# Peptides against a protein of PDB entry 2MBZ: the designs that were tried, part 33

Target 1, 143 residues: chain A of PDB entry 2MBZ
Amino acid sequence: GINLTPEEKFEVFGDFDPDQYEEEVRERWGNTDAYRQSKEKTASYTKEDWQRIQDEADELTRRFVALMDAGEPADSEGAMDAAEDHRQGIARNHYDCGYEMHTCLGEMYVSDERFTRNIDAAKPGLAAYMRDAILANAVRHTP

## One batch from the design tools (peptide; made by RFdiffusion4, then SolubleMPNN)

Design b2_p13_4_s1 (from b2_p13_4, 7 letters changed)
Fold by OpenDDE base, seed 3:
Structure b2_p13_4_s1 (fold): chain B 143 residues (1-143), chain A 13 residues (1-13)
Amino acid sequence: as target 1 above (143 residues)
Amino acid sequence: SLSALPAWDGLLL
């Protein structure tokens, strides 16, 4: 689980407790390299590390929303660059995230209703937009 | 927020 005190967890995550999903995560992903890497990396994370991760995610969300509002296609350079930053953020903070893995995550965003609903809370269609941008970014980097 | 899920991509859920 998250190596923070209950007080630290509350400061960073509020009502969200990642440890509540430990069983489900293990059930679905426990045998993957991504799971192993994530556990190994995050074991040493401080409260400040987790706060930075959440701040980065929020910033990325705002960036995608701004692109959508500006009418930028999901396969625009701006959208693909945002997708690339997303991929790199996952790789830096959690687990190795190549383009294939990233596209799989993108598909999850639109196929798992929990992800879709949560992402689209920022803007309707954001999950699909992100998926499309992720795919486009993967394509341009795998000629 | 991308992290404000029962699970997020960092947790793979």
Scores: peptide ipSAE 0.206, ipTM 0.819, DockQ to the pose 0.426; fails the geometry check
Fold by OpenDDE base, seed 1:
Structure b2_p13_4_s1 (fold): chain B 143 residues (1-143), chain A 13 residues (1-13)
Amino acid sequence: as target 1 above (143 residues)
Amino acid sequence: SLSALPAWDGLLL
């Protein structure tokens, strides 16, 4: 799992404990390249690395919320750019994330109630907005 | 927060 003490994990992730999902993740994705890449990359991550990842995620959340509040469509340049940054963040921190993978993640955000609930905690409908932006971004980058 | 995703997208795909 994540090489942090319980105290450090709480400082970084709060009430979210990624270790509680370790078994499910392994069962679902343990034989995938993404899983292997993620385990390899994150094995050396420090508390500061995880904190940076959280900060990036928080900033992106705020960015999407701001777009929604401004009434920007999910297929606007602003929303698609935010989606692209999200994709690149996953690729940088965890595993290779192409546009197909990203769209699959977007669909998971609205189909898995656990994701939907957690995302929409920031703003109702955010998960759907992100999914739509992710899809739009993938489309514009697919010939 | 995206980081608050249960087994967030960095862990679950």
Scores: peptide ipSAE 0.199, ipTM 0.823, DockQ to the pose 0.505
Fold by OpenDDE base, seed 4:
Structure b2_p13_4_s1 (fold): chain B 143 residues (1-143), chain A 13 residues (1-13)
Amino acid sequence: as target 1 above (143 residues)
Amino acid sequence: SLSALPAWDGLLL
């Protein structure tokens, strides 16, 4: 799990408690390479590391919202570039994230209502927009 | 916030 004090966790994540989902994550993904890689990478993360990850996520959220507000299609270059940055961020911070994995994550954003609710808190329809952008980005990068 | 997603995409779900 996240080796931060309760206070540090609150400072970084607010109301979100990642430990709340540890059991479910282990049950669903515990035998995957992604799970292993994530555990190995994050084991050494400091509060500063987690804050950076949070900041990156917030920035990307704002970026997608701005694209939607501007009326840019989810398959626009801007939206696809944002999706690519998202993919690369996951790869750097958590686990190897190829385009197939990324599209699976995108589908999860719209199929798991918990993800949908959390994402759409920033803007209604954002989860679907991200899913579409992720898919478009994957398509353009797949020969 | 993407990091505020349940368990994150970094932890999957």
Scores: peptide ipSAE 0.202, ipTM 0.822, DockQ to the pose 0.492; fails the geometry check
Fold by OpenDDE base, seed 5:
Structure b2_p13_4_s1 (fold): chain B 143 residues (1-143), chain A 13 residues (1-13)
Amino acid sequence: as target 1 above (143 residues)
Amino acid sequence: SLSALPAWDGLLL
C-alpha cells in the first residue's frame, strides 16, 4: 500500500482515504499489468511524491474547468492536449497507459457514480467533458 | 490523485 503514516495520509489526501478502496482495486485490477506496475512504482514513493501527484491532478482539473468555462468543445485542441497530458501523467506515475486504457478510464469516470461525484465536485459535467476529451484525443492519435 | 479509485483520473492504488 501507501507507505505513509496516518497523519501524512491525511495531509496529502484529506478526507479521501485510499485504503478504503484497496480491496475493490485488487478485485477489479489485481490480475492486470497495470496493477503490478503501479505497486512496483509507488512502493518507493514518499509523501512528497504523493503530494506532487495530487498537485498535478489539481492543476489538470483547473485546466479542464477553464476550458469548459471558455466554451471550448471537448474535442478542441486545448481539451485534447489536456487529455494527452493526463494520459502521460498516468504513464509516468503509475502504469503504462495507452489510448485504449485511457478511454476505458474515461468511461469509468461517467459510469461509476463515485468517480462522477468526486470529479464533478469541481464543476458539474466535468467527468463527461473529460471523457469526451479523452476519446477525442485517442481518436486523433489512432491512424 | 486521480483515477482507478473512485476519485480523480489515473490513480491505481
Scores: peptide ipSAE 0.159, ipTM 0.815, DockQ to the pose 0.321; fails the geometry check

Design b2_p13_4_s2 (from b2_p13_4, 7 letters changed)
Fold by OpenDDE base, seed 3:
Order: structure tokens, then sequence, then C-alpha cells
Structure b2_p13_4_s2 (fold): chain B 143 residues (1-143), chain A 13 residues (1-13)
């Protein structure tokens, strides 16, 4: 699990307890390279590292919401750039995330109702918008 | 947030 004290975990994650999902994560992802890489990278993460990761995720969410509010299509350069930053963030913090993997993640966002509901808490349709932007970004980078 | 999800893309452990 997360290598933080209970107090540190509370400061970073609040009511979200990542340890409660350990079994499910292992069952869904335990045999993947992504899982292995993530375990190896995050083993040394400090409280500050985890806080930065959450801050980056929140910023990305706000960015996508702003694009939607502005009426930018999911295949606009702005949306695709946000998707690219998302991909790069995953690659930097967790595991090698190519465009194929990224599109798979995007599909998960709309196929797993828990992801959809959580993401859409920021704005209805955000999960679908992200998926579409992720796909568009992948397409433009694989001519 | 994106991080507060069940089985967060296999990232949280």
Amino acid sequence: as target 1 above (143 residues)
Amino acid sequence: SLAALPAWEGLLL
C-alpha cells in the first residue's frame, strides 16, 4: 500500500483510503507491467509526492472542465493537449503509458460506472469528454 | 478527484 503514516495518509487523501482498494487493484491489474512499475515507483514516494500527484489531477480536471465550458470540441488542440499532459503525468508518476494504454484508460472511464460517476462529479459528461480527447490525441500522434 | 477512485487505474498501492 501507500508508504505513509496514518496521519500522512489523512492529510493527503482525507476520507479516501487507498488501502481499501488494494485487493481490487491486485485482482484487476496485478498481472500487468503497469502494476509492477507503479508499485516500484511509488514505493519511495513521500507525502509531498502524493500531494503533488493529487494536485496535478485536480488541475487537469479543472482544465478539461474549462475546455468544455468554452465549447471546445474534445478533438480540439486544447483538449488533445490536456489529454497529452494526462498521459505524460501517468508516465512520469506511475508507469509507461503509451497511446494504446491511454486509450484503454479512457475507455475504462466511461465503461466503469464508478469512474464515470466520480469523474462526472466535476462536470456531467467529463468522463466521455476525456475519453474522446484521449482518443483524438492518440490518433494525431499515430499518423 | 481522479485519484479518489476505486482501483485508481491500478496506480494506488
Scores: peptide ipSAE 0.090, ipTM 0.786, DockQ to the pose 0.396
Fold by OpenDDE base, seed 2:
Structure b2_p13_4_s2 (fold): chain B 143 residues (1-143), chain A 13 residues (1-13)
Amino acid sequence: as target 1 above (143 residues)
Amino acid sequence: SLAALPAWEGLLL
């Protein structure tokens, strides 16, 4: 799990408690490579590491919202670049994230209401926009 | 929280 004190967890994640989902995660994905890789990578993460990850997520959110506000299509170069950075961030911080995996995550953002609600809190329709950008980015990188 | 998604994604998959 996340090796932070309750106070540190609150400072970094706020009202979101990753430990709340640990049992469900293990039941659904405990035998996958992604789960194993994530556990191995994050085991050594400090508070500063987790904070950096949160900051990166916040920046990405602002970036997508700005694209939507500007009227940029989800398959625009700007949106696809943001999706690519998102994919690379997952790969760097958690687990190997190829384009197929990334598209699966995108679908989860719109099919799992928990993700949709959390994402759309920043801007209505953001989850769908991200899903579409992720798909477009995957397509352009598939020869 | 959108900021929590990377950790959640890493846990869920």
Scores: peptide ipSAE 0.144, ipTM 0.797, DockQ to the pose 0.585; fails the geometry check
Fold by OpenDDE base, seed 4:
Structure b2_p13_4_s2 (fold): chain B 143 residues (1-143), chain A 13 residues (1-13)
Amino acid sequence: as target 1 above (143 residues)
Amino acid sequence: SLAALPAWEGLLL
């Protein structure tokens, strides 16, 4: 879990309460390598680490939104590069994230309305755009 | 925020 004080959690995550989803996450993913790796990595994370992760996520969101606003296709080089950076960010911060795993995450973004609603808060259709970019990036990197 | 996704899947995203 997130070993921050309630105040620190609020400062970093704001309206989002990660503890709200801990049980569901454990139930759905508790037996996966990804879950194990994430728990091991994040166990030592400081408030600064979590803030960095948030900042990276926000930056990536802005990047995707900018691509959409510019009319760039989700399978454009720019969108695929953003997807690749997303994948690598997950790999650095949480768990080994291969292209197959990444595409599964992308599908979740559009199939779980909670994810869709959260992502699309930045821009309607962003979740679908990200899913498509993630898929395109995976395809170009899969021989 | 992508980092604030619900049920972040083993702290995923």
Scores: peptide ipSAE 0.127, ipTM 0.796, DockQ to the pose 0.427; fails the geometry check
Fold by OpenDDE base, seed 1:
Formats: sequence, C-alpha cells, structure tokens
Structure b2_p13_4_s2 (fold): chain B 143 residues (1-143), chain A 13 residues (1-13)
Amino acid sequence: as target 1 above (143 residues)
Amino acid sequence: SLAALPAWEGLLL
C-alpha cells in the first residue's frame, strides 16, 4: 500500500482512508497494466509526492468549478484543456492513460454514486461536467 | 478532491 504512517496519511488525505479501497482496487484492476504501473510508480512516493498529487487534484477541481461558474460549456477549449491536464496528471502520477481509458473514468464519475457524491461535494453537477469535458477532449484528439 | 475519490490508489482518478 501507501508507504506513509497513519499520521502522514491523515495529514495528506484527511478523513479519506485509501486502505478501505485496496481490496476493491485489486479486484477490479489487479490484472491490468494500469495496476502494475501504478504500484511500480507509487512504491517510491514520499509524503510530499502524495501531497503534490492532492494539490494538483484540488487545483484542477477549482479550475473546473471556475469554468462552470463562468458558464463555459463542458466542450469549451477551457474545459477540454482542463480535462487534458487531468488525463496527463493520471499518466504522470499513476499509469498510462489514453483517451479511451479517460472516457471510461469519466463515465464512472457519473455512474458510481460514490464518485459522484465525492466530486459534487465541490459543486453540484461537477462530475457530469467533468465527464462531458473528458469526452469532448477525447473526441477532439481522436481523428 | 479528485485525489480522494473511491478506489483512488491512482487507478480510478
């Protein structure tokens, strides 16, 4: 799992306990390249690395919320660029994330209530907005 | 936070 003390985990993730999802992750992804890549990359991550990942995610959340507040469509350049940054962040930190994978993740954000609830905590409808932006970004990058 | 999503261990972000 994550090589952090309980105290460090709390400092980085707060009330979120990544350990509670370890079994589900293994069951769903354990035999995939993504799982292998993620385990290999994150094995050496420090507290600071995990904190950076959290900070990047928070910044992206704020960015999407700002786009929504500004009335920018989910298929606007701004929203699609945010989606692209999201995809690249996953690729950089965890595993190779192509556009097909990214769209699958986007669909999960609106089909799995746990994700929807978590994402929409920042702003109602954010999960759907992200899904739409992810899809639009994938389309523009797929000839 | 997007990093605090269920099953986030990098695989479902």
Scores: peptide ipSAE 0.125, ipTM 0.792, DockQ to the pose 0.431; fails the geometry check

Design b2_p13_4_s3 (from b2_p13_4, 7 letters changed)
Fold by OpenDDE base, seed 4:
Structure b2_p13_4_s3 (fold): chain B 143 residues (1-143), chain A 13 residues (1-13)
Amino acid sequence: as target 1 above (143 residues)
Amino acid sequence: SLSALPAWEGLLL
Protein backbone atom coordinates (compact mmCIF):
# COMPACT_ATOMS: atom_id res chain seq x y z
CA GLY B 1 0.00 0.00 0.00
CA ILE B 2 0.81 3.66 -0.11
CA ASN B 3 2.27 4.89 3.16
CA LEU B 4 0.53 8.25 3.22
CA THR B 5 -2.08 9.66 5.53
CA PRO B 6 -5.56 10.13 4.12
CA GLU B 7 -4.88 13.83 3.88
CA GLU B 8 -1.60 13.31 2.07
CA LYS B 9 -3.25 10.90 -0.32
CA PHE B 10 -5.85 13.49 -1.17
CA GLU B 11 -3.18 16.12 -1.67
CA VAL B 12 -1.27 13.90 -4.06
CA PHE B 13 -3.97 11.91 -5.84
CA GLY B 14 -7.02 14.11 -5.47
CA ASP B 15 -10.23 12.30 -6.25
CA PHE B 16 -8.38 9.13 -7.17
CA ASP B 17 -8.19 6.64 -4.33
CA PRO B 18 -5.69 3.90 -5.09
CA ASP B 19 -6.71 2.01 -1.97
CA GLN B 20 -10.10 1.21 -3.43
CA TYR B 21 -8.38 -0.97 -6.01
CA GLU B 22 -5.98 -2.78 -3.69
CA GLU B 23 -8.16 -5.84 -3.28
CA GLU B 24 -8.83 -6.15 -6.99
CA VAL B 25 -5.16 -5.68 -7.81
CA ARG B 26 -4.11 -8.36 -5.35
CA GLU B 27 -6.75 -10.71 -6.67
CA ARG B 28 -5.78 -10.23 -10.30
CA TRP B 29 -2.05 -9.64 -10.15
CA GLY B 30 -0.84 -10.66 -6.72
CA ASN B 31 1.18 -13.56 -8.09
CA THR B 32 3.04 -11.57 -10.76
CA ASP B 33 6.58 -10.28 -10.65
CA ALA B 34 5.35 -6.84 -11.60
CA TYR B 35 3.13 -6.71 -8.54
CA ARG B 36 5.97 -7.80 -6.30
CA GLN B 37 8.37 -5.27 -7.77
CA SER B 38 5.88 -2.46 -7.45
CA LYS B 39 5.10 -3.24 -3.83
CA GLU B 40 8.75 -3.54 -2.91
CA LYS B 41 9.77 -0.39 -4.76
CA THR B 42 6.97 1.84 -3.58
CA ALA B 43 7.11 0.67 0.02
CA SER B 44 9.78 3.26 0.76
CA TYR B 45 8.20 6.12 -1.18
CA THR B 46 7.59 9.36 0.63
CA LYS B 47 4.95 11.92 -0.11
CA GLU B 48 7.57 13.76 -2.11
CA ASP B 49 8.24 10.67 -4.17
CA TRP B 50 4.57 10.17 -4.94
CA GLN B 51 4.16 13.82 -5.80
CA ARG B 52 7.08 13.62 -8.19
CA ILE B 53 5.52 10.61 -9.86
CA GLN B 54 2.21 12.42 -10.22
CA ASP B 55 3.96 15.46 -11.62
CA GLU B 56 5.67 13.27 -14.19
CA ALA B 57 2.32 11.81 -15.14
CA ASP B 58 0.77 15.24 -15.54
CA GLU B 59 3.65 16.39 -17.68
CA LEU B 60 3.34 13.36 -19.89
CA THR B 61 -0.39 13.93 -20.21
CA ARG B 62 0.15 17.50 -21.29
CA ARG B 63 2.72 16.31 -23.77
CA PHE B 64 0.36 13.84 -25.39
CA VAL B 65 -2.48 16.34 -25.44
CA ALA B 66 -0.23 18.87 -27.11
CA LEU B 67 0.71 16.33 -29.75
CA MET B 68 -2.94 15.58 -30.43
CA ASP B 69 -3.83 19.25 -30.60
CA ALA B 70 -1.02 19.78 -33.07
CA GLY B 71 -2.39 17.02 -35.25
CA GLU B 72 0.66 14.82 -34.85
CA PRO B 73 -0.14 11.20 -35.62
CA ALA B 74 0.22 8.67 -32.83
CA ASP B 75 3.05 7.02 -34.74
CA SER B 76 4.98 10.25 -35.11
CA GLU B 77 8.43 10.47 -33.64
CA GLY B 78 7.15 12.87 -31.03
CA ALA B 79 4.34 10.59 -29.93
CA MET B 80 6.57 7.53 -29.89
CA ASP B 81 9.16 9.38 -27.83
CA ALA B 82 6.48 10.32 -25.35
CA ALA B 83 5.43 6.69 -25.19
CA GLU B 84 9.02 5.66 -24.59
CA ASP B 85 9.33 8.12 -21.73
CA HIS B 86 6.12 6.71 -20.34
CA ARG B 87 7.53 3.19 -20.46
CA GLN B 88 10.75 4.28 -18.81
CA GLY B 89 8.83 6.07 -16.12
CA ILE B 90 6.92 2.93 -15.25
CA ALA B 91 10.16 0.97 -15.20
CA ARG B 92 11.84 3.52 -12.96
CA ASN B 93 9.00 3.97 -10.52
CA HIS B 94 7.12 0.68 -10.39
CA TYR B 95 8.27 -2.43 -12.22
CA ASP B 96 10.32 -3.66 -15.14
CA CYS B 97 8.29 -2.63 -18.14
CA GLY B 98 9.34 -4.11 -21.44
CA TYR B 99 7.73 -3.23 -24.71
CA GLU B 100 5.38 -6.19 -24.61
CA MET B 101 4.19 -5.24 -21.16
CA HIS B 102 3.81 -1.67 -22.28
CA THR B 103 1.60 -2.63 -25.20
CA CYS B 104 -0.54 -4.64 -22.82
CA LEU B 105 -0.95 -1.58 -20.65
CA GLY B 106 -1.84 0.48 -23.67
CA GLU B 107 -4.51 -1.99 -24.64
CA MET B 108 -5.88 -1.86 -21.12
CA TYR B 109 -6.28 1.89 -21.49
CA VAL B 110 -8.92 1.34 -24.16
CA SER B 111 -10.42 -1.94 -22.98
CA ASP B 112 -10.98 -1.09 -19.31
CA GLU B 113 -13.51 1.71 -19.17
CA ARG B 114 -12.14 2.89 -15.84
CA PHE B 115 -8.80 3.68 -17.44
CA THR B 116 -10.45 5.12 -20.52
CA ARG B 117 -12.63 7.44 -18.49
CA ASN B 118 -9.73 8.58 -16.35
CA ILE B 119 -7.41 9.23 -19.27
CA ASP B 120 -9.98 10.81 -21.56
CA ALA B 121 -10.86 13.26 -18.83
CA ALA B 122 -7.91 15.26 -20.12
CA LYS B 123 -8.95 14.96 -23.74
CA PRO B 124 -11.43 12.70 -25.51
CA GLY B 125 -9.61 10.01 -27.40
CA LEU B 126 -6.40 10.39 -25.45
CA ALA B 127 -6.44 6.78 -24.26
CA ALA B 128 -6.65 5.53 -27.82
CA TYR B 129 -3.94 7.93 -28.90
CA MET B 130 -1.65 6.75 -26.12
CA ARG B 131 -2.37 3.12 -26.96
CA ASP B 132 -1.46 3.73 -30.57
CA ALA B 133 1.70 5.61 -29.66
CA ILE B 134 2.73 2.88 -27.24
CA LEU B 135 2.23 0.27 -29.92
CA ALA B 136 4.17 2.26 -32.50
CA ASN B 137 7.01 2.79 -30.07
CA ALA B 138 7.13 -0.90 -29.26
CA VAL B 139 7.21 -1.80 -32.94
CA ARG B 140 10.09 0.53 -33.73
CA HIS B 141 12.10 -0.92 -30.85
CA THR B 142 11.43 -4.52 -31.77
CA PRO B 143 13.95 -5.77 -34.36
CA SER A 1 -6.98 13.17 -12.91
CA LEU A 2 -4.25 11.62 -14.99
CA SER A 3 -1.76 12.25 -12.23
CA ALA A 4 -2.93 8.97 -10.79
CA LEU A 5 -1.92 6.94 -13.82
CA PRO A 6 1.58 5.98 -12.74
CA ALA A 7 0.36 4.74 -9.38
CA TRP A 8 -2.59 3.03 -11.00
CA GLU A 9 -0.37 1.40 -13.60
CA GLY A 10 1.92 0.27 -10.84
CA LEU A 11 -1.02 -1.39 -9.14
CA LEU A 12 -3.15 -2.46 -12.07
CA LEU A 13 -1.19 -4.31 -14.71
Scores: peptide ipSAE 0.132, ipTM 0.797, DockQ to the pose 0.573; fails the geometry check
Fold by OpenDDE base, seed 3:
Structure b2_p13_4_s3 (fold): chain B 143 residues (1-143), chain A 13 residues (1-13)
Amino acid sequence: as target 1 above (143 residues)
Amino acid sequence: SLSALPAWEGLLL
């Protein structure tokens, strides 16, 4: 789990308690290398680390929303760059995230209603936009 | 937030 006090968890995640999903995460991903890497990497994370991760996620959300508002296609250079930064962020904070893995995550964003709803809270259609940008970015980086 | 999900990209914890 996340090595923070209850008070620290509240300060970082607010009313969201990631520990409540520990069992589901283990059931779905417990046999993957990504799960192992994430557990090993995040085991040493401090409150400040988790806060930074939250801030990065928020910034990325704002960036995608801005692209959508500007009318930039999901396969625009700007959108693909945002997707690339997302991929790199995952790699930096959690686990090795290649383009194939990234596209799988993108598909999850639109196929799992919980993800779709939470992402689209920022802007309707954001999950689909992110998925499309992720796919486009993967394509441009594939020979 | 993208992290405020049931299982942030399946690997939040």
Scores: peptide ipSAE 0.095, ipTM 0.794, DockQ to the pose 0.399
Fold by OpenDDE base, seed 5:
Structure b2_p13_4_s3 (fold): chain B 143 residues (1-143), chain A 13 residues (1-13)
Amino acid sequence: as target 1 above (143 residues)
Amino acid sequence: SLSALPAWEGLLL
């Protein structure tokens, strides 16, 4: 799990408890390379590392919301670039994330109501917008 | 926040 004190966890994640889902993640993905890579990489993360990850996620959220508010389609260069940054962020912080993996994540965002509700808290329809942008970005990078 | 998603720590970010 995350090697932070209860106080540090509260400071970084607030009301969200990442440990709440650890069992489910292990049951579903415990035998995958992605899970192994994530556990190995994050084992050395400090409070500051986790805070940085939260900040990056918040920035990306604001970026997608701004694109939606501006009326930019999900397959615009702006939206696809945001999707690419999302993919690269996952690769840097957690596990190797190719375009196929990324599209699978995008589909999960609209298929799992828990993800949909969480993402759409920033703006209704954001999860679907992200999914579409992720797919478009994958397509443009497929030779 | 995208980091505050269900099961994000594992594979589900």
Scores: peptide ipSAE 0.122, ipTM 0.808, DockQ to the pose 0.430
Fold by OpenDDE base, seed 1:
Structure b2_p13_4_s3 (fold): chain B 143 residues (1-143), chain A 13 residues (1-13)
Amino acid sequence: as target 1 above (143 residues)
Amino acid sequence: SLSALPAWEGLLL
């Protein structure tokens, strides 16, 4: 798993405990290339690496919220660009994330209540907005 | 935060 001390994990993730989902993740993804790539890539991550990932996620959240507050459609260039940055972030930090994979993740955000609840904590409807933006971005890149 | 989503260990987002 994550090679951080309990203290470091708390500093980076706060109340979120990645270990809580380790078994479920292994059961769902353990035999996938994504899982293999993620484990291989993150094995060398430092506390600072994980913190950077957290910061990127937070920034993306703020970006989507700002788009929603501005009334930008989920299929606007701004929203699709944010979705693209999200996809690229996954690819850079964890595993190869094509547009099909990304759309599957987007669907999970709205179909798994745990994801929906966590995402919408920032703003109600954010999960659905992200899903729609992810889908739109995938469509424009797969003509 | 997106990094605090369930099943984060798999880094699915």
Scores: peptide ipSAE 0.132, ipTM 0.796, DockQ to the pose 0.426

Design b2_p13_4_s4 (from b2_p13_4, 7 letters changed)
Fold by OpenDDE base, seed 5:
Structure b2_p13_4_s4 (fold): chain B 143 residues (1-143), chain A 13 residues (1-13)
Amino acid sequence: as target 1 above (143 residues)
Amino acid sequence: SLAALPAWDGLLL
């Protein structure tokens, strides 16, 4: 799990507690390489590491929202570049994230109501926009 | 925050 004190967890995640979902994650992904990699990488993470991850997510959110507000299509270079940065961030922080995996995550953003609701809290339709950008980015990187 | 979601891509929910 996340080795932070309750106070540190609150400072970083606020009202969200990732450990609340540990059982569900294990049931769904416990036998995958991604799960193993995530557990191994995050085992050494400090409060500052988790805060950095949150900050990166916030920055990416703002970037996608700005693209949407500017009317840039989800398959624009700007949106696809944001999707690529998102993929690389997952790979760096959690688990190997190829384009197929990334596409699956994008689909989850629109098919799982929990993801959709939380993502769209920043801007309605953001989850769908991200999914489309992720897909477009995967396509342009497929020879 | 994308990283502070009940369903979190970092946890593969």
Scores: peptide ipSAE 0.208, ipTM 0.825, DockQ to the pose 0.446
Fold by OpenDDE base, seed 2:
Structure b2_p13_4_s4 (fold): chain B 143 residues (1-143), chain A 13 residues (1-13)
Amino acid sequence: as target 1 above (143 residues)
Amino acid sequence: SLAALPAWDGLLL
C-alpha cells in the first residue's frame, strides 16, 4: 500500500482512501505487469511524490476543462496533446502505458460509473471528452 | 482530482 501516515494520506488524497480498494485491485489486476510495476515504483514514493502526482492530475483536469470550455474538439491538437501528457504521466508514475493500454483506460472512464462520476465532478462530459481525446491521440501515433 | 478517484487509473480500478 501507500506508505504514508493517516495524516499524510488525508493531506494528499483528502476523502479518498486508496487502501480501501487494495483488495479489489489485487483481485482484478494482481497478475498483470501493470500491477507489479505500480507496486514496485510507488513503494519508494514519499508524501512529496504523491502530492506531485495529485498536482499533475489536477493540472491535467484544468487543462481538459479549459479545452472543453473553449470549444476545442476532443480530436484537436490541444486535446490530443493533453491526452499524450496524461499517458506519459501514467508511464512515469505507475506503469508502462502504451496507446492500447491508454485507450482501455479511456474506455474505463466512461464505462465504470465510479470513474465517470468522479471525473465529471469537474465538468459534465469530461470523462467522455478525455476518452475521445485519448483515442484520437492513440490513432495519430499509430501509423 | 483524477489521481484521487475511488477508481484510480494508477491503481487500475
Scores: peptide ipSAE 0.200, ipTM 0.820, DockQ to the pose 0.451
Fold by OpenDDE base, seed 3:
Structure b2_p13_4_s4 (fold): chain B 143 residues (1-143), chain A 13 residues (1-13)
Amino acid sequence: as target 1 above (143 residues)
Amino acid sequence: SLAALPAWDGLLL
């Protein structure tokens, strides 16, 4: 699990308590390689590591919002590059994330209301835009 | 934040 004090968890994650979802995550993904890899990698993470991960996510969010505001299509080079950076970030911090896995995550962003609500808090329609960019990026890398 | 959410891709929710 996340080796932080309750106070540190609040500083990094705010109102989101990952411990509330531990049982659900284990039930859905406990037998996958991704789950094992994530547990192994994050076991040594410090507060500073988790904060870095949050900062990277915030920067990516701002980048996607800027693309939407500029009217760039989700299948533009800029949007697909942002999706690729997202995929690589997951691979570095959590688990091996191929293009098929990434597209599955994109679909989850629009099918699970918890993800959609949280993502669209930055900008309405952002979850759908990210899903479309993720799909386009996967297609261009798997001809 | 994508990582600071109840449903987080890093947790595979």
Scores: peptide ipSAE 0.200, ipTM 0.817, DockQ to the pose 0.462
Fold by OpenDDE base, seed 1:
Structure b2_p13_4_s4 (fold): chain B 143 residues (1-143), chain A 13 residues (1-13)
Amino acid sequence: as target 1 above (143 residues)
Amino acid sequence: SLAALPAWDGLLL
């Protein structure tokens, strides 16, 4: 799992324990390139690296919430740009994330109740908004 | 936090 002490994990992830999902992740994705890439890339991550990743995720969450609060459509340039930054963040930190992969993740955000609940904790409907923005961003980059 | 999702998208594909 993530090479942090329990104390460090709590400081970075709070009540979320990524290691509790290790078995499920391995069962679902253990034979994929993405899994291999993620394990290889994150093996050397420090607490500071994980904290940076969390900070980036939090900033993106705030950005999407602000877009929703402003009434910007999910297919607006602002929302699509946020989706693009999300995709690039995954690619930078974890695994190659093309537009097809990204749209699959977006669909998971609304189809897996665990994701939906967690995302919508920031704002009701955020998961659906993100999914729509992700899809729109993928479409504009796949003419 | 998006990174703190159950079966986090950084862990899931």
Scores: peptide ipSAE 0.196, ipTM 0.821, DockQ to the pose 0.497

Design b2_p13_5_s1 (from b2_p13_5, 11 letters changed)
Fold by OpenDDE base, seed 1:
Structure b2_p13_5_s1 (fold): chain B 143 residues (1-143), chain A 13 residues (1-13)
Amino acid sequence: as target 1 above (143 residues)
Amino acid sequence: SPGFLGALAGLLL
């Protein structure tokens, strides 16, 4: 798991407690390559690594929100590029994330209320916007 | 506060 002290976890994740979902994650993903890769990769992560991941997430959130506020379609180049960066971030930090996997994640963002609520905390409708951008990005890379 | 992707990390892996 995340080898941080309780203090470090709070500093990085704030009110979010990843340990709360360890069992569910194991139940849903425990037999997947993604889970194995993630566990192997993150086992060596430091506080600084997790903080970097959070910073990257914040930046991406700001990008999507800005696109929405500007009225850019979810299938715009800007939105699709943001979706691609999201996919690459998952691949770099956690596990191999192909376009099919990415679209599945996008669907989960709108079908699992917990994800939707968490994502939409930044802006209502963000989860749906991301899902649409993820799908559009997948389509353009899978002609 | 951490962005959604950081918060989602615990649910994604």
Scores: peptide ipSAE 0.153, ipTM 0.802, DockQ to the pose 0.429
Fold by OpenDDE base, seed 2:
Structure b2_p13_5_s1 (fold): chain B 143 residues (1-143), chain A 13 residues (1-13)
Amino acid sequence: as target 1 above (143 residues)
Amino acid sequence: SPGFLGALAGLLL
């Protein structure tokens, strides 16, 4: 679904090939509004758009790692703010992402080992930290 | 770097 040349895909995603997961994604999420919205939005994305998205993800990763290294708990304002920025980034780039959806994503980060391994490559326990921050952020925004 | 957009959901992260 990503309309980039193989060369462009390599430049943006490196060894990760999103096309390898297209069938599984469709099977698991194909009937959701999130999937539809994401496909519609990203259909027009350029290489620069995808690169920006990757850069934003990397920046957020560094931010969470820094919080962990500083000993900030996942329910700290700093961690919750990072989680909120993550939620808003998803909403901007992919699909409407409410707090319930966000918490579901957070849970997936720790329940699907493929996500866990990918995220924890930056720092062990990062996926769990993100999940906890996402949950805390959702709680504070859901009176 | 791979970021956390990799792995599975692809467009769902």
Scores: peptide ipSAE 0.165, ipTM 0.807, DockQ to the pose 0.382
Fold by OpenDDE base, seed 3:
Structure b2_p13_5_s1 (fold): chain B 143 residues (1-143), chain A 13 residues (1-13)
Amino acid sequence: as target 1 above (143 residues)
Amino acid sequence: SPGFLGALAGLLL
């Protein structure tokens, strides 16, 4: 799993313990290239690396919320650009994330209630907005 | 904040 001490894990993730979901993740994704790539890439991550990843996610969340508050459609250039940055962030930090994979993740955000509740904690409907932006971004990059 | 982690670990995102 994540190679951090219990103290470091708490500093980065708080009360959320990724190790609690290791079995479910393995059950769902253990045979995928994404899982393998992520395990290999993150094996060397330090506390500072994980903190950066969390900070990037928080920044992207704020960006999507700002777009929603401004009334920008999920298929606007701004929303699609945010979706693209999300995709690229996954690619840099975890695994190769093509547009089809990204759309699958977007669907998960709205189909798994645990993800939906977590994402929508920032703003109601954010998960659906992100999903729609992800789809729109995928479409514009696959003409 | 917890970002996009939800229930499943940040491994999947």
Scores: peptide ipSAE 0.157, ipTM 0.800, DockQ to the pose 0.353
Fold by OpenDDE base, seed 4:
Structure b2_p13_5_s1 (fold): chain B 143 residues (1-143), chain A 13 residues (1-13)
Amino acid sequence: as target 1 above (143 residues)
Amino acid sequence: SPGFLGALAGLLL
């Protein structure tokens, strides 16, 4: 798991406890390449690494919220670029994330109520907006 | 903000 002290975990993740989901993640994804890659990459992560990942996620959230507030369609270049950055961030920090995988993640954001509630805490409808942007970005990158 | 990491740990973002 995440090799941080309880204090470090609190400093980085706050009220979110990633260990709470370890068993479910293992059950659902334990036999996938994504799981293996993620475990291998994150095994060496420091507190600063995890903080950076959290900061990147926060920044991306702010970008999507700003796009929604501005009335930009989810298939706008701005929204699709944000989706692309999301995909690349996953690839950089966790596991290879192709466009098909990314669309599956986007669909999960709206089909799994836990994800929906967590994401929409920033702004109602954000999960659906992200899903649509992810799909649009995948389409534009598929010949 | 906890970001998108929130509803299935560090693997599913």
Scores: peptide ipSAE 0.158, ipTM 0.803, DockQ to the pose 0.384

